# Designs tried in a protein design run: peptides against a protein of PDB entry 6A30. Part 77

Target 1, 150 residues: chain A of PDB entry 6A30
Amino acid sequence: AQDADNVLQPIMDLLDSNLTLFAKICEKTVLKRVLKELWKLVMNTMERTIVLPPLTDQTMIGTLLRKHGKGLEKGRVKLPSHSDGTQMIFNAAKELGQLSKLKDHMVREEAKSLTPKQCAVVELALDTIKQYFHAGGVGLKKTFLEKSPD

## One batch from the design tools (peptide; made by RFdiffusion4, then SolubleMPNN)

Design b2_p20_4_s4 (from b2_p20_4, 9 letters changed)
Fold by OpenDDE base, seed 5:
Order: structure tokens, then C-alpha cells, then sequence
Structure b2_p20_4_s4 (fold): chain B 150 residues (1-150), chain A 20 residues (1-20)
């Protein structure tokens, strides 16, 4: 629990900060779309950080932005015209790329696979993140959260 | 506003999730 909390706290602070910012400029339907995209970015980052060999931060960010960031720039999310919300989301996606540090916190040793203890920490972290995004039903639907982001 | 209420609920859920 403590290990999971240590990893989650910076991630949740970043998510909360970004969602606070987006909530100021986006109406509810747009905010829901932003929330979905952030969820996909988080899940993709976690999956790749755990499964793939160590990647540079630039490589990780580049991969995530290619998959999710370019779509946002093309107007995938209908953002208010009065704000450069697309650029703000893009910048937030870059910041979320720092989630690659999750590996440094969870896996201190070069291991191809997680130990049972590390798996338990990851499972707890995933559950916590799902609860955060669901927010008692205010956020994303359970059916969406249980599906693969790909 | 609706957005403020949403943020408040989301923040509360985050706090509750971390306390479990």
C-alpha cells in the first residue's frame, strides 16, 4: 500500500492539476472526452513501462504523442474557441509522459518480469486509478474503464 | 458551476481511493 501510494501521489497530483485546468475552459461533454484521452494515455504509459524494455523519456513521450496527441491537435476534442485548449491538452500529454518514472519506482532492478510483490503494487495502483477516473459515477463509466484503451 | 462540482467530486474520489 505504501509503495503504491508513493508512486500514485505524483501521478494523481498531475492529473488533478490538469483536470482542474481543463474544467475551467471546457464544458462537461468536452471535459468527458479529455478525461477519456487522459485515461488512455495513463493506461498506455503504464502498460508500456511495465512490458517493454527501458525506453528513454523522449521515446516514450514520442510514442504516446503519436498515438494520442496528434489526434487531439486535429480537433478530435471539440475545445472552446476562446482558449488554446488543444495546445494545453498537448502540453499535458507531454507532462504525462513523465509517468515513465513509474518504472523507476516500481522496478528498481533490471527485471524482465515483475515479482509477485510488484504485481500486487501494480494491481493496487490500477484499481486506485480506476476509482479516481470513475469518481463514484461522476467520471468515466465502469464499462469504459474495463476495456482496453487500444 | 457544473465543472466545479465535477472537480470537487473527482478530488473527493481521488482522496478516498488513496485512503483505502
Amino acid sequence: as target 1 above (150 residues)
Amino acid sequence: SEAEAFREKLQAARKAALEK
Scores: peptide ipSAE 0.361, ipTM 0.880, DockQ to the pose 0.439
Fold by OpenDDE base, seed 3:
Structure b2_p20_4_s4 (fold): chain B 150 residues (1-150), chain A 20 residues (1-20)
Amino acid sequence: as target 1 above (150 residues)
Amino acid sequence: SEAEAFREKLQAARKAALEK
C-alpha cells in the first residue's frame, strides 16, 4: 500500500545509508553482526512505537540506545576500532531513534488499539523490513528474523 | 568485493520489497 511505502521509505533510506557506510569499513562477519543489531533496534523501536505510548522522553530513547550499544561491545565484535565503531553505531541508533516519528504516521491515538487499517500497515511494514534484512539470503537468516528481539 | 556484492543484493532486495 502507498501508505506503508510512505512510512517505510525514510526507514529504508536510513538503513541503506548506514549499511552502506558499515559495508565500507567492516569485514563481512562484522557487517553481519551490525545488521543483526540494526534489526533488533528497528524491531524494538517499532514495537515500542506501536504497543507503548510514544517515548516522549528523550531520556528513555537514550537509555535504550545505550543498552543496545553496550550489547554490541560485549559481543566481541572486532570493530575496526572499538571507539569508532561504537560511536558510529551509537550515531546510527540515534538516527534510528527518529523512527519514533513513525508513530505520527502509524498510530494516531496513544491509548487505542490499532485500527484494522493500521494493523494492515504494520503487517506490511514488518514483511517489507524482513525481506529487506533477508536480502535474498545474503543478509539475515529467516529463522533469525522470525524470532522476537525481546 | 564481497561487501559490494552484499550492498548490491541488499539494494535489489529493498527495491523488490517496495515494488510489491
Scores: peptide ipSAE 0.443, ipTM 0.898, DockQ to the pose 0.448
Fold by OpenDDE base, seed 2:
Structure b2_p20_4_s4 (fold): chain B 150 residues (1-150), chain A 20 residues (1-20)
Amino acid sequence: as target 1 above (150 residues)
Amino acid sequence: SEAEAFREKLQAARKAALEK
């Protein structure tokens, strides 16, 4: 659906640009961890944006990074001279704050519940994102993607 | 190397997923 594409395209472009960079600088094991942490970040941000009252991007991202950011420090990463891996992940996560735009498309002003149309858009969006992270079996396992990120 | 092959496969698969 066009509505889903409008929401997904910016997110997917951002994810793809960051993952391209991470793939160049991360060892295989580290890259797998990056994928897992980005998945968790996306899922948690979407959940908070849709289900919870409006939060600032800074508040949401800061909370998520404190919870998940330490998992990426394990392993050898080749970093650009002016940035460490943690800072790069932080910047990527901060940019993913654009997920807050999902609320404007998905949530009614009067209710926290989604309309049937909005539910369909969310389901399509989630399916697309899952397929992207699964990457034909090269990326994350289906069992991992179907599990709660918490 | 195995790592390079993995990165290339991952990139190709991501590209294919975005084109669907």
Scores: peptide ipSAE 0.483, ipTM 0.907, DockQ to the pose 0.211
Fold by OpenDDE base, seed 4:
Structure b2_p20_4_s4 (fold): chain B 150 residues (1-150), chain A 20 residues (1-20)
Amino acid sequence: as target 1 above (150 residues)
Amino acid sequence: SEAEAFREKLQAARKAALEK
């Protein structure tokens, strides 16, 4: 439990800060779209952190941001004009990319596979994040959260 | 407004999720 908390706390602080900002500036429909994109970003980051060999933190973040950024350009997320809402999402994604540091906590270099303990920590972390995004039914639907972002 | 109510509910629910 303590290990999961140590992993989750930085993620949750970052998510909460960004979502608080977006909630203030976004319309309901836009905010839901932002939630979906953040969820995808978190899931992809976690998956890559666990499954992929150590890419340099910057390269992984840059690749994730570039991939998701192209997706955001196609999605007419009309965020209010005062700051390019796309840029805000990019900035949030960049900050979330620091979740690659979870690798240092979760993946010991030598283990190609997670230990049972590490798997349990990841599972607990995922459940907590799902609950956060579901937000008692106000946020994302359970069916959406249970689907692979792929 | 409906938008304000949604934001408040979302914030409250996020907070509740973190306290569990």
Scores: peptide ipSAE 0.456, ipTM 0.901, DockQ to the pose 0.216

Design b2_p20_5_s1 (from b2_p20_5, 8 letters changed)
Fold by OpenDDE base, seed 5:
Structure b2_p20_5_s1 (fold): chain B 150 residues (1-150), chain A 20 residues (1-20)
Amino acid sequence: as target 1 above (150 residues)
Amino acid sequence: MLPSVQKRIQRIQEAYQESL
């Protein structure tokens, strides 16, 4: 339980910050597109974190998500002016584009077998993230979230 | 689901509802 919380909190912090921001600055159709791309990013990052490590366990998913989310500085949710929102979407799209290019250079290392405990944490994390993106039906459709992003 | 996560999901639901 505590281990799952430690893994989930950094992911949820990232999602809270990004999804709240995107909800404020994006029109509904744009928001859905951004959510789909963010979902793919999260899934790819989780997959890579599961497949690529021997880096230090608990911080990796949150740290990888934070390392790629570096453009979202910590503090001031200034209600972005209409111009700031466009720039943030552009920056997010640019980062997502760079991550897609990185996919071509990352050799799929052989999937390390997860322990049953690690599998349970990943499953719980995936379910929680799916619920977060679904947001009671106002976010992404369950049918989309259940499909592999690959 | 952890209570902390439930509260966070609720906040996101509210944020999406306000954006609609």
Scores: peptide ipSAE 0.351, ipTM 0.855, DockQ to the pose 0.515
Fold by OpenDDE base, seed 4:
Structure b2_p20_5_s1 (fold): chain B 150 residues (1-150), chain A 20 residues (1-20)
Amino acid sequence: as target 1 above (150 residues)
Amino acid sequence: MLPSVQKRIQRIQEAYQESL
């Protein structure tokens, strides 16, 4: 339980902040597109993070996400005026784009097979993230989330 | 599911409902 929490908290902090912002500033159709792209990005990042680095230290995903998540200062999100909304989307997209750079910092160590414990933590993390993106049916459809991003 | 995660999911559901 604690190990899964340590992995999930940084991801959830990032998602909670960004998705809450997008929900406030985006129209429903735009929000769904943003959610789909964010889902693909998260899944791609997780897949590479799981497959490429030995999940030796559960702390690495958490620390990498925490290092990049610390840039989201609890800046009192001033409700952006319509003009500020575009800038906020751009800034949020830029912050999400930094997750793609996480790819370049993950040293390609030999794909050591995940231990059964690590697999269980990853499966729990993936299920939790799927539930977060589904958001009780308000977010993305289950059928979309169950399809591996090819 | 951890209670902390459930609360976060609930908050995001509320945020999405307010945007509709």
Scores: peptide ipSAE 0.343, ipTM 0.848, DockQ to the pose 0.536
Fold by OpenDDE base, seed 3:
Structure b2_p20_5_s1 (fold): chain B 150 residues (1-150), chain A 20 residues (1-20)
Amino acid sequence: as target 1 above (150 residues)
Amino acid sequence: MLPSVQKRIQRIQEAYQESL
């Protein structure tokens, strides 16, 4: 129980800060797009953190930004060019790259496979993150969240 | 779900509702 709380607390703090920020600075259509991209980024980061050997934080961030930066540009969401919003999204994506530090708590180097305890913590973390993005139906649809790579 | 998590989710719901 305490181990799960220790793992979840940093994720929850990150989600509270970033999702609240985006809700304040984005209009509805932009917010939905940002949430979808952020969800993909979080899921990809978690998957790689769990499955892949430690990529250096810089390599992981660079790869994630390169993959998703192209996706954000193709969606011609004119984020108003003058608003700090694009920089805030970039900074938030960079901060989400720090989810690699979750590896130090979740994945001990010894086994390529998660222990049953680690699996239970990951499942709880994923469920919690889904609830943050769904936000009682105000956020992303459950159908979108369930189709995302776990 | 832990009560602490429920409270945090409620705060996010409120933030999203204010943005709508």
Scores: peptide ipSAE 0.328, ipTM 0.841, DockQ to the pose 0.494
Fold by OpenDDE base, seed 1:
Structure b2_p20_5_s1 (fold): chain B 150 residues (1-150), chain A 20 residues (1-20)
Amino acid sequence: as target 1 above (150 residues)
Amino acid sequence: MLPSVQKRIQRIQEAYQESL
């Protein structure tokens, strides 16, 4: 449980910040599209993290997420005009897109099979993230989340 | 589910409901 929480906290912090922001600035149809793209990104990132050896990348992702998370200063969220909202979405998408480029620096350590403990942590993490994106039915549909390649 | 996660999910639900 504690190990899963340690892995989930950075992801959940990122999701909380971005999803809360998108919920405030996006219309419902746009929000659903953003959620679907974020879901794909999260799933692809998790898949890569599972296939890639566990040790070095969790610290790097946590450190990179912590370094980039400090840049969102307490700027009084003046509801930016419609133009500023687009730029914020673009910047957030760009930051999330940089997580995909982290692939090139991940050392090809041999895909060691996850230990049963690691599998249990990953399953718990996946279930938690699915619940987060479902958000009691206001987010993505369960059928969409279940069809996503695990 | 961890209580911390439940609270976070609830906050997201509230944020989505306020935006609708």
Scores: peptide ipSAE 0.330, ipTM 0.843, DockQ to the pose 0.556

Design b2_p20_5_s2 (from b2_p20_5 with T1M E6Q K10A E17K K19A)
Fold by OpenDDE base, seed 5:
Structure b2_p20_5_s2 (fold): chain B 150 residues (1-150), chain A 20 residues (1-20)
Amino acid sequence: as target 1 above (150 residues)
Amino acid sequence: MLPSVQERIAKIQEAYKEAE
């Protein structure tokens, strides 16, 4: 549907850019760790955007980045460019956190609950995001992606 | 024309394979 496409295209563009960046700057083991943390960040951001009253995007993203930031730092040691690479990861994670704008694309009207149509769009978006992180088995395992990020 | 989802995924797969 047109509405699904309007939501998915920006998400896919963001994923293309950021996941490609991580693949370029991270060693394989570090990449896996980064992907796991980013997955948690994305899922938590989406969940909060859907379930919680509108928090300011900055507050929500900042809280999530703080929660997952320690995991990203552990991967820092193996980055070719320690200072620049870490900053790039944090910036990219912040950009991925802006997937909270999914709400702006899906929910034009303040509704307490998603309509069936909006639920279908979320489902499609989640499936697409999982595919990007899984990448045909080269990325994260399906068993990891199927678990709650909590 | 925008690439399909599958084409975009294939590109990501290649990027991950190139990770050292």
Scores: peptide ipSAE 0.466, ipTM 0.893, DockQ to the pose 0.369
Fold by OpenDDE base, seed 3:
Parts: C-alpha cells; structure tokens; sequence
Structure b2_p20_5_s2 (fold): chain B 150 residues (1-150), chain A 20 residues (1-20)
C-alpha cells in the first residue's frame, strides 16, 4: 500500500492540478477529449516506465512526472485568463508530449521482468488511476479505460 | 493530512460537474 501511494502521489498531484484547471476552462466535450489524451499519455508513460524501469524503482515515475510537472507547480492556479489557460494546456500537453518523445530516446533496455511485488504495486496504481479518470462515472467511461491505449 | 484518493476524486467530480 505504501509503495503504491508513493508512486501514485506525484501522479495524483499532477492530475489534481491539471484536471482542475482543465475543468474550469473547458466545456464538457473538450474536457472529455483532454481527459482521453491525458489518459493515453499517463498510460504510455507508465507503461514505458514499467517496461524500462531505471534501477531506482520508486522514484522514476515520480521523477519523470516531477521533472515535467515542475513548470506547472509554481503557477498558483490563478484562474488564468482564457488566453493563459490555453497556453497552460498547450504547455502541459507539450511537457507531457515530450514524455512521448522520451520513448524514442529511452534506450530499449530489455524489458526487465517486474517482481511479483512490483507487479502488484503497478496493478494497484493502474486501478487507482483508472478510478481517478472515471471519477464515479463523471469522467471517462470504464469501457474506454479498460481498452488498450493502443 | 494528505487528502485520500476518494476525497481527491470527489473534488474532481465537482469540477467536472461545473464544466457541464
């Protein structure tokens, strides 16, 4: 439980900030689209991090998210003017999109088999993130979340 | 105390409802 929390906390912090912002500035249809793209990005990032774990297990998902989240942390969510919100989405998407490009530069280290414990932590983390994106049915549909992001 | 996952979800739910 604690290991999963350590992995999830940075992700949830990032998601709380970004999703709250997006919810404020986006109408429902746009918000859902943003959620879908963010979900794909999160899943791809997690998959890559899991498949290519650097030796330091706990810190990398957090570090990857922290490294890319640093630009968003300092912004006191002053309700940016509509222009500022769009720029923030763009910056967030750009920062998150750079995570997708990181795939190309991450040397395909041989898929290290996760230990059973690591697998359990990842499964719990994924389930929790799914619940977060589903948000009791207000967010993304379960059918979408259960489908392969491919 | 850090908010629970459920509390965080509840906040997001409210935010999404406002976007409707």
Amino acid sequence: as target 1 above (150 residues)
Amino acid sequence: MLPSVQERIAKIQEAYKEAE
Scores: peptide ipSAE 0.474, ipTM 0.894, DockQ to the pose 0.381
Fold by OpenDDE base, seed 1:
Structure b2_p20_5_s2 (fold): chain B 150 residues (1-150), chain A 20 residues (1-20)
Amino acid sequence: as target 1 above (150 residues)
Amino acid sequence: MLPSVQERIAKIQEAYKEAE
């Protein structure tokens, strides 16, 4: 339980800050798009963290952001501060790259299959993150969250 | 005292509602 909390707290802190910010600055349609892209980023980061050897956090985030960042350009989000909403998403994604720390806590040794305990922690983390994106049905649909982030 | 996951999600839920 304590290990799960240690892993989840940083993620939740990040999600609290960034999702709240996006909700405040984005209209509903833009927010949904942002949430979808952020969800994909989170899932891809988690998948890579579990499956791939520790690539430098910056390179993984940069590649993920470059691949997914193309979709957000068209929304005229009036950001209250002159910071480009894209930059905020980039910063959020960069902070999500700290999910690599999930690896440090979960993966002691590179190539070994997660122990049942580690799997349970990952599942709990995923479920919790899904709840943040779903937000009781106000956010993303469960069907979207259950689909593989292609 | 750290807020519970449920409380944190509830805050996000309210934030999303404000975006509607």
Scores: peptide ipSAE 0.468, ipTM 0.893, DockQ to the pose 0.398
Fold by OpenDDE base, seed 4:
Structure b2_p20_5_s2 (fold): chain B 150 residues (1-150), chain A 20 residues (1-20)
Amino acid sequence: as target 1 above (150 residues)
Amino acid sequence: MLPSVQERIAKIQEAYKEAE
C-alpha cells in the first residue's frame, strides 16, 4: 500500500546509507558488533516512536544520544571510523532519530493505541528492517534478531 | 523508478561480503 511505502522509504534510505557506510569502513568482526548495537538502537527507537507521544526530532535525538552516547555537540557530525566505534554509534543514533518522522506519518491522531492498519505497517517495517540486518545470512543471525533487544 | 526492497537488500548483502 502507498501508506506503507511512504513510511518505509525514509527508513530504507537511512539504512542503505548507514549500513553501506559501516560495511565499507569496518572489518567483519567490528561490523558485526556495530550491527548488534544498531539493532538495539533501532528497536528501542521504534518502541518509543510507537508508545510515546509525538516527539520532535531533536527531542528524540537528544534522548537517544543521552542513552547511547555522551556529548551532543551541535553541528559536529564526525564520520564513523573503524577506530572509533563510539562515534559510529553516536552518528547512527543521530540519524536514527529521524525515525520520529515514522510516527508523524503513521499516527494522525493522539491515539494511545495503534489501529489494525497501523499495526500491519509497523509489522511490515519491522520485517523489512530485520531483512536489512540479516542480509541473506551475511549479517546478523535470525535467532539474534528474534530475541528481545534488552 | 525506485529500486525494490530486494534489490536494496542485495546491495547491502554485497557490501557486507566485501567487509569479510
Scores: peptide ipSAE 0.465, ipTM 0.892, DockQ to the pose 0.394

Design b2_p20_5_s3 (from b2_p20_5, 7 letters changed)
Fold by OpenDDE base, seed 3:
Structure b2_p20_5_s3 (fold): chain B 150 residues (1-150), chain A 20 residues (1-20)
Amino acid sequence: as target 1 above (150 residues)
Amino acid sequence: MLPSVEERIERIKKAYEESL
């Protein structure tokens, strides 16, 4: 119980800060797009953190940003200032890269496979994150959240 | 006291509703 709370608390704090910020600064259509991209980023980061051995934090963030940064440019969503919105997403992605600290708590070096305890913590974390993005139906649709970001 | 998960979700819900 306490281990799960210690893992979830930093994620919840990060989500509270970033999602509240985006809700304040983005109009509805932009917000929905940002939420979708952020969801994909979070899911990919968690999946890689769980499945892949420690790639250096910088290489993982850089690869994720390079892959998703190209996707955001194709959506001609006039973020009010192209620089500020991209920088905010970059900063949010960099802060989400601190989910690598979640890695230090979850991925003990020993087993390539998550222990049953680690799996339960990940499942709880994923459910909580889905609830934040869904926000009682105001945020993203459940059907979107249940799809793999592939 | 740490906020409950439910309280935190309600804060996010309110933030989204205020942006709509």
Scores: peptide ipSAE 0.393, ipTM 0.862, DockQ to the pose 0.352
Fold by OpenDDE base, seed 2:
Structure b2_p20_5_s3 (fold): chain B 150 residues (1-150), chain A 20 residues (1-20)
Amino acid sequence: as target 1 above (150 residues)
Amino acid sequence: MLPSVEERIERIKKAYEESL
């Protein structure tokens, strides 16, 4: 339980801040698109973190996401004018896109088989994140979340 | 006290509902 919480807290903190911001600044259709891209990014980042030995007890996911999230924390969300909102989305998307570039520098170390305990933690984390993106049916559809991102 | 996962989900759900 506690190990899962330690993995989840950094992810949830990032998701809380980013998704709340996006919900405030994005129209519904734009929000759904952002959520889909963010979901893919989270899934890809988790997959890599599972495949790559955690460099530190702090899940590399939380650190990776936190390094890129630092640009977003400073924005006391003044309701940006429509122009400013678009720029904020673009900047956030650009920051998220930089997370994808870290892909190329992650040495494919041999996928250390997760211990059964680690697998259980990851599964719980994934289920929780799916629930977070689903948000009782207001967010992404379950059918989308259950599909592996290609 | 850190918010529970359920509380976080409820907060984000509300934020989404407000954006609809």
Scores: peptide ipSAE 0.397, ipTM 0.860, DockQ to the pose 0.351
Fold by OpenDDE base, seed 1:
Structure b2_p20_5_s3 (fold): chain B 150 residues (1-150), chain A 20 residues (1-20)
Amino acid sequence: as target 1 above (150 residues)
Amino acid sequence: MLPSVEERIERIKKAYEESL
């Protein structure tokens, strides 16, 4: 329990700050889109953290974030002040990229399959994160959160 | 005392409800 809480606290702090901010600044339709993109980012980051060896190259995360950030430009979402909202999402995504530090707390042994304890922590973390994105039904639908991002 | 997970989720619910 305590180990799971220690791993979850930084993630929850990041999610609290960013999701609260997005809720305040985004219209409902925009918020849903932002939540979907953040969910994909979180899931991909967690998957890479669990499945992929440490990408020592911080440039890959930055390049990946930059590649995914360019896909957002084609949606004619008149966000008030285009520069600030995109920069905030980029900064939030960059901060979410620090979820790689979740790896340092969860996986001190790089090469071995997750121990049953580590698996339980990951499952609890995933369930908690799903609850944040679902937010009692106001956020993303459960059916969306149960699907792995392709 | 750190807020419980439930309390934190409730804050997020409230933040979303206030934005709707």
Scores: peptide ipSAE 0.384, ipTM 0.859, DockQ to the pose 0.371
Fold by OpenDDE base, seed 5:
Structure b2_p20_5_s3 (fold): chain B 150 residues (1-150), chain A 20 residues (1-20)
Amino acid sequence: as target 1 above (150 residues)
Amino acid sequence: MLPSVEERIERIKKAYEESL
């Protein structure tokens, strides 16, 4: 229980900040596109954190998501002016584009078998994240979230 | 106290509803 919470809290903090911001600055169609790309980013980051041996520290999922989310500096939810929102989307798209290019250079190391406890934490994390992106049906469709982002 | 997962999801839901 405590271990799952320690993994989930950093992810949820990132999602709270980014999803709330995107909801405020994006029109509905743009928001859905941003959410889809963010979902792919989250899934790819989680997959890499699970598969890469040196990243086994529970703090690293949240830290990797935070390191790649570096454009969202702490605490100043200035209501971005319409210009700031466009720049944030552009920065997010640029970061997503860089992450897609990084996929070509990351050798898939042999997936270390997760322990049953680690599997349970990952499943709980995935379910929670899916609920965040679904947001009672206002966000992404369940059918989209159940598909592999690959 | 840290907000519950349910409270956090409800906040996101509300943010999306306000954006529609």
Scores: peptide ipSAE 0.378, ipTM 0.852, DockQ to the pose 0.383

Design b2_p20_5_s4 (from b2_p20_5, 7 letters changed)
Fold by OpenDDE base, seed 3:
Structure b2_p20_5_s4 (fold): chain B 150 residues (1-150), chain A 20 residues (1-20)
Amino acid sequence: as target 1 above (150 residues)
Amino acid sequence: MLPSVQKRIQKIQEAYQESL
């Protein structure tokens, strides 16, 4: 329990800040799109952190962020200021890239496979994050959250 | 679910409801 809390608190702090900001600045349709992209980013980052050995290269996170940032540009979502909204999402994504520090808490052991304890922490973390994005039905649909980001 | 997490989810629900 305490180990899961220690892992979740930094993620939740980041999500609280970014989701609250996006809720304030985005129109409803834009917000939903941002939430979907943020969800994909979080899930992909977590999956890579869990499944892939330490991405030693900070460059890979930058490349992932750039790939996802380009995906948001293709959606003609008129963010009220094209530059500022994209930069905010990019900054939020960059801050989410600091979830690589979550790696130091979750991937303590050099073992290529998660221990049963680590698996339980990850499952709890994933469930908690799903609930956070669902937000009692106001946020993303359960059917979307249950789909692989792939 | 931890009470702290529940409180945080509630705050996000409120923030979304204000924006929607």
Scores: peptide ipSAE 0.383, ipTM 0.866, DockQ to the pose 0.507
Fold by OpenDDE base, seed 5:
Formats: sequence, C-alpha cells, structure tokens
Structure b2_p20_5_s4 (fold): chain B 150 residues (1-150), chain A 20 residues (1-20)
Amino acid sequence: as target 1 above (150 residues)
Amino acid sequence: MLPSVQKRIQKIQEAYQESL
C-alpha cells in the first residue's frame, strides 16, 4: 500500500498541477485536445518506462526535449493561441520528462519481468491516471481512455 | 481508491467545470 502511494504521489502531483493549469487557461475544445495529447504522452512514457531498458530512454526523452528546447521565452501572458497549446503540451512533456524520476524509482529494479507487486502498482497507477483524465465525465471519454494509444 | 486520490480528482472535476 505505501509503496503504491509513493509511486502515485509524484504522478498525482504532476497531474494536479498540469490538469488544473490547462483547465484554467484552455478553452473546452483546446483542453480536450491537450488532454488527448497529454494522455498519449503519459501512456507512452509509462510503457517505455516499463518495457524499455534504462540505457535507451535517457537518449530518447533527452533528444525529444533537446530538439524543442530553444523556444521557452518567459514573459507574456497572452491568450492561448494555437501555438501556446503546443508550447503547453511541450512544457507538459518536459514535466512528464520528470516522470523519468518515476522511471528512476521504478526502473531501479533490474530488467526482469515486472514483479506481481510492480504490476499491481502499474495497474493502480493507470486506473488513477484514467480517472484524472476522465474527471467524472467532464474530461476525456472513458472509451477513449480504454483504447490503447498503440 | 484512496480517499486522498478521490479528493484530488474532485478538485480536478471542479477545475474542469469552472472552465466549461
């Protein structure tokens, strides 16, 4: 129980911060699009964290983050233009790159098949994340969240 | 579901409802 909570807390903190921010700054149509892309990113990050050996992913997440890292100028609270949504997805991707810390916590155990305990934690994490994105029906549709992003 | 998680999801629901 406590181990699952320790894994979930960072994810929940990230989701609380990002989803609350996106809810405040995005129009409904933009928000749904951002949520869909964020969901795909979360799922892909979790899948890679679980399936891919530690050595390859620092390069891929680092390369994805490095290619787009030029444009973060600080200043202007402008209304979210279509460009701002992409930047927010990128910032969310960068913050989800801090799910690499979740990776460091989960992947620190050897490249062996997930233990039944780790599998249960992942399943609980996925269910929890689905509930955050669904948000009682005001977010993404359950049918969308149940589809594999693959 | 943990009560703490339920409370956090409720806050997200409220945030989405305020944005709609």
Scores: peptide ipSAE 0.400, ipTM 0.874, DockQ to the pose 0.496
Fold by OpenDDE base, seed 4:
Structure b2_p20_5_s4 (fold): chain B 150 residues (1-150), chain A 20 residues (1-20)
Amino acid sequence: as target 1 above (150 residues)
Amino acid sequence: MLPSVQKRIQKIQEAYQESL
């Protein structure tokens, strides 16, 4: 339980910040497109994060997300002017793009089989993230979230 | 699901509904 919470909290903090921002600045059709791309990015990042660091270091996902999350100061979401909205999308995309750079810092350790405990944490994390993107049916469709991003 | 997670999802639902 505590290990799952330690993994989920940083992910949820990232999702809360970015999804709330995108919901405020994007029109519905744009938001859906952004959510689809963000979903693919999150899934790809999770796949890499699960395969490469031993989940035993609560510190690694938390430190990876915290090392990259320390740049997320409490940006008082002023309703951006149209120019500021584009800049915020760019900044959010840049922050998300920095999550792709996590690939370069993740030493490709041999894919050790996940322990049953690690599998349970991953499954819980995936289910939780799916629920964030689905948002009670307002967000992405379940049929989209159940498809592999590949 | 943890109550904390449910509350966070509810906030996201509200944010999406405000955009719609």
Scores: peptide ipSAE 0.399, ipTM 0.871, DockQ to the pose 0.497; fails the geometry check
Fold by OpenDDE base, seed 1:
Structure b2_p20_5_s4 (fold): chain B 150 residues (1-150), chain A 20 residues (1-20)
Amino acid sequence: as target 1 above (150 residues)
Amino acid sequence: MLPSVQKRIQKIQEAYQESL
């Protein structure tokens, strides 16, 4: 339980900040599109993190996410003009995209099967993230979240 | 689900409802 919380907290912090921001600045149709793309990105990142070996780099991801997350707080939220909102989405997507470049530094340790504990953490993480994107039915449909993003 | 997570999800729900 506590290990799952430690893995989930950085992801939830990132999701809380970005999803709340997108909800405030995006029109409903745009928000739904952004949520779909963000969902695909998160799922692909998680899949790569699960398929790529061991937990030592998750602490680095958490530390990197924590270091980069502090940079976003200092901007006095002037209501971004329409141009500034696009740039913030681009910067957020770029920061999330840099998580994909972390792939090149993850040393191929052998694809060890996840321990039952690791599987339970991943399952809990997936369920939690699905609930963030579903948001009681206001966000993405359950049927969309249950389909693997190809 | 942890109560802390539930509260965070609820805040996201509220944020989405305000955008509608």
Scores: peptide ipSAE 0.394, ipTM 0.870, DockQ to the pose 0.515

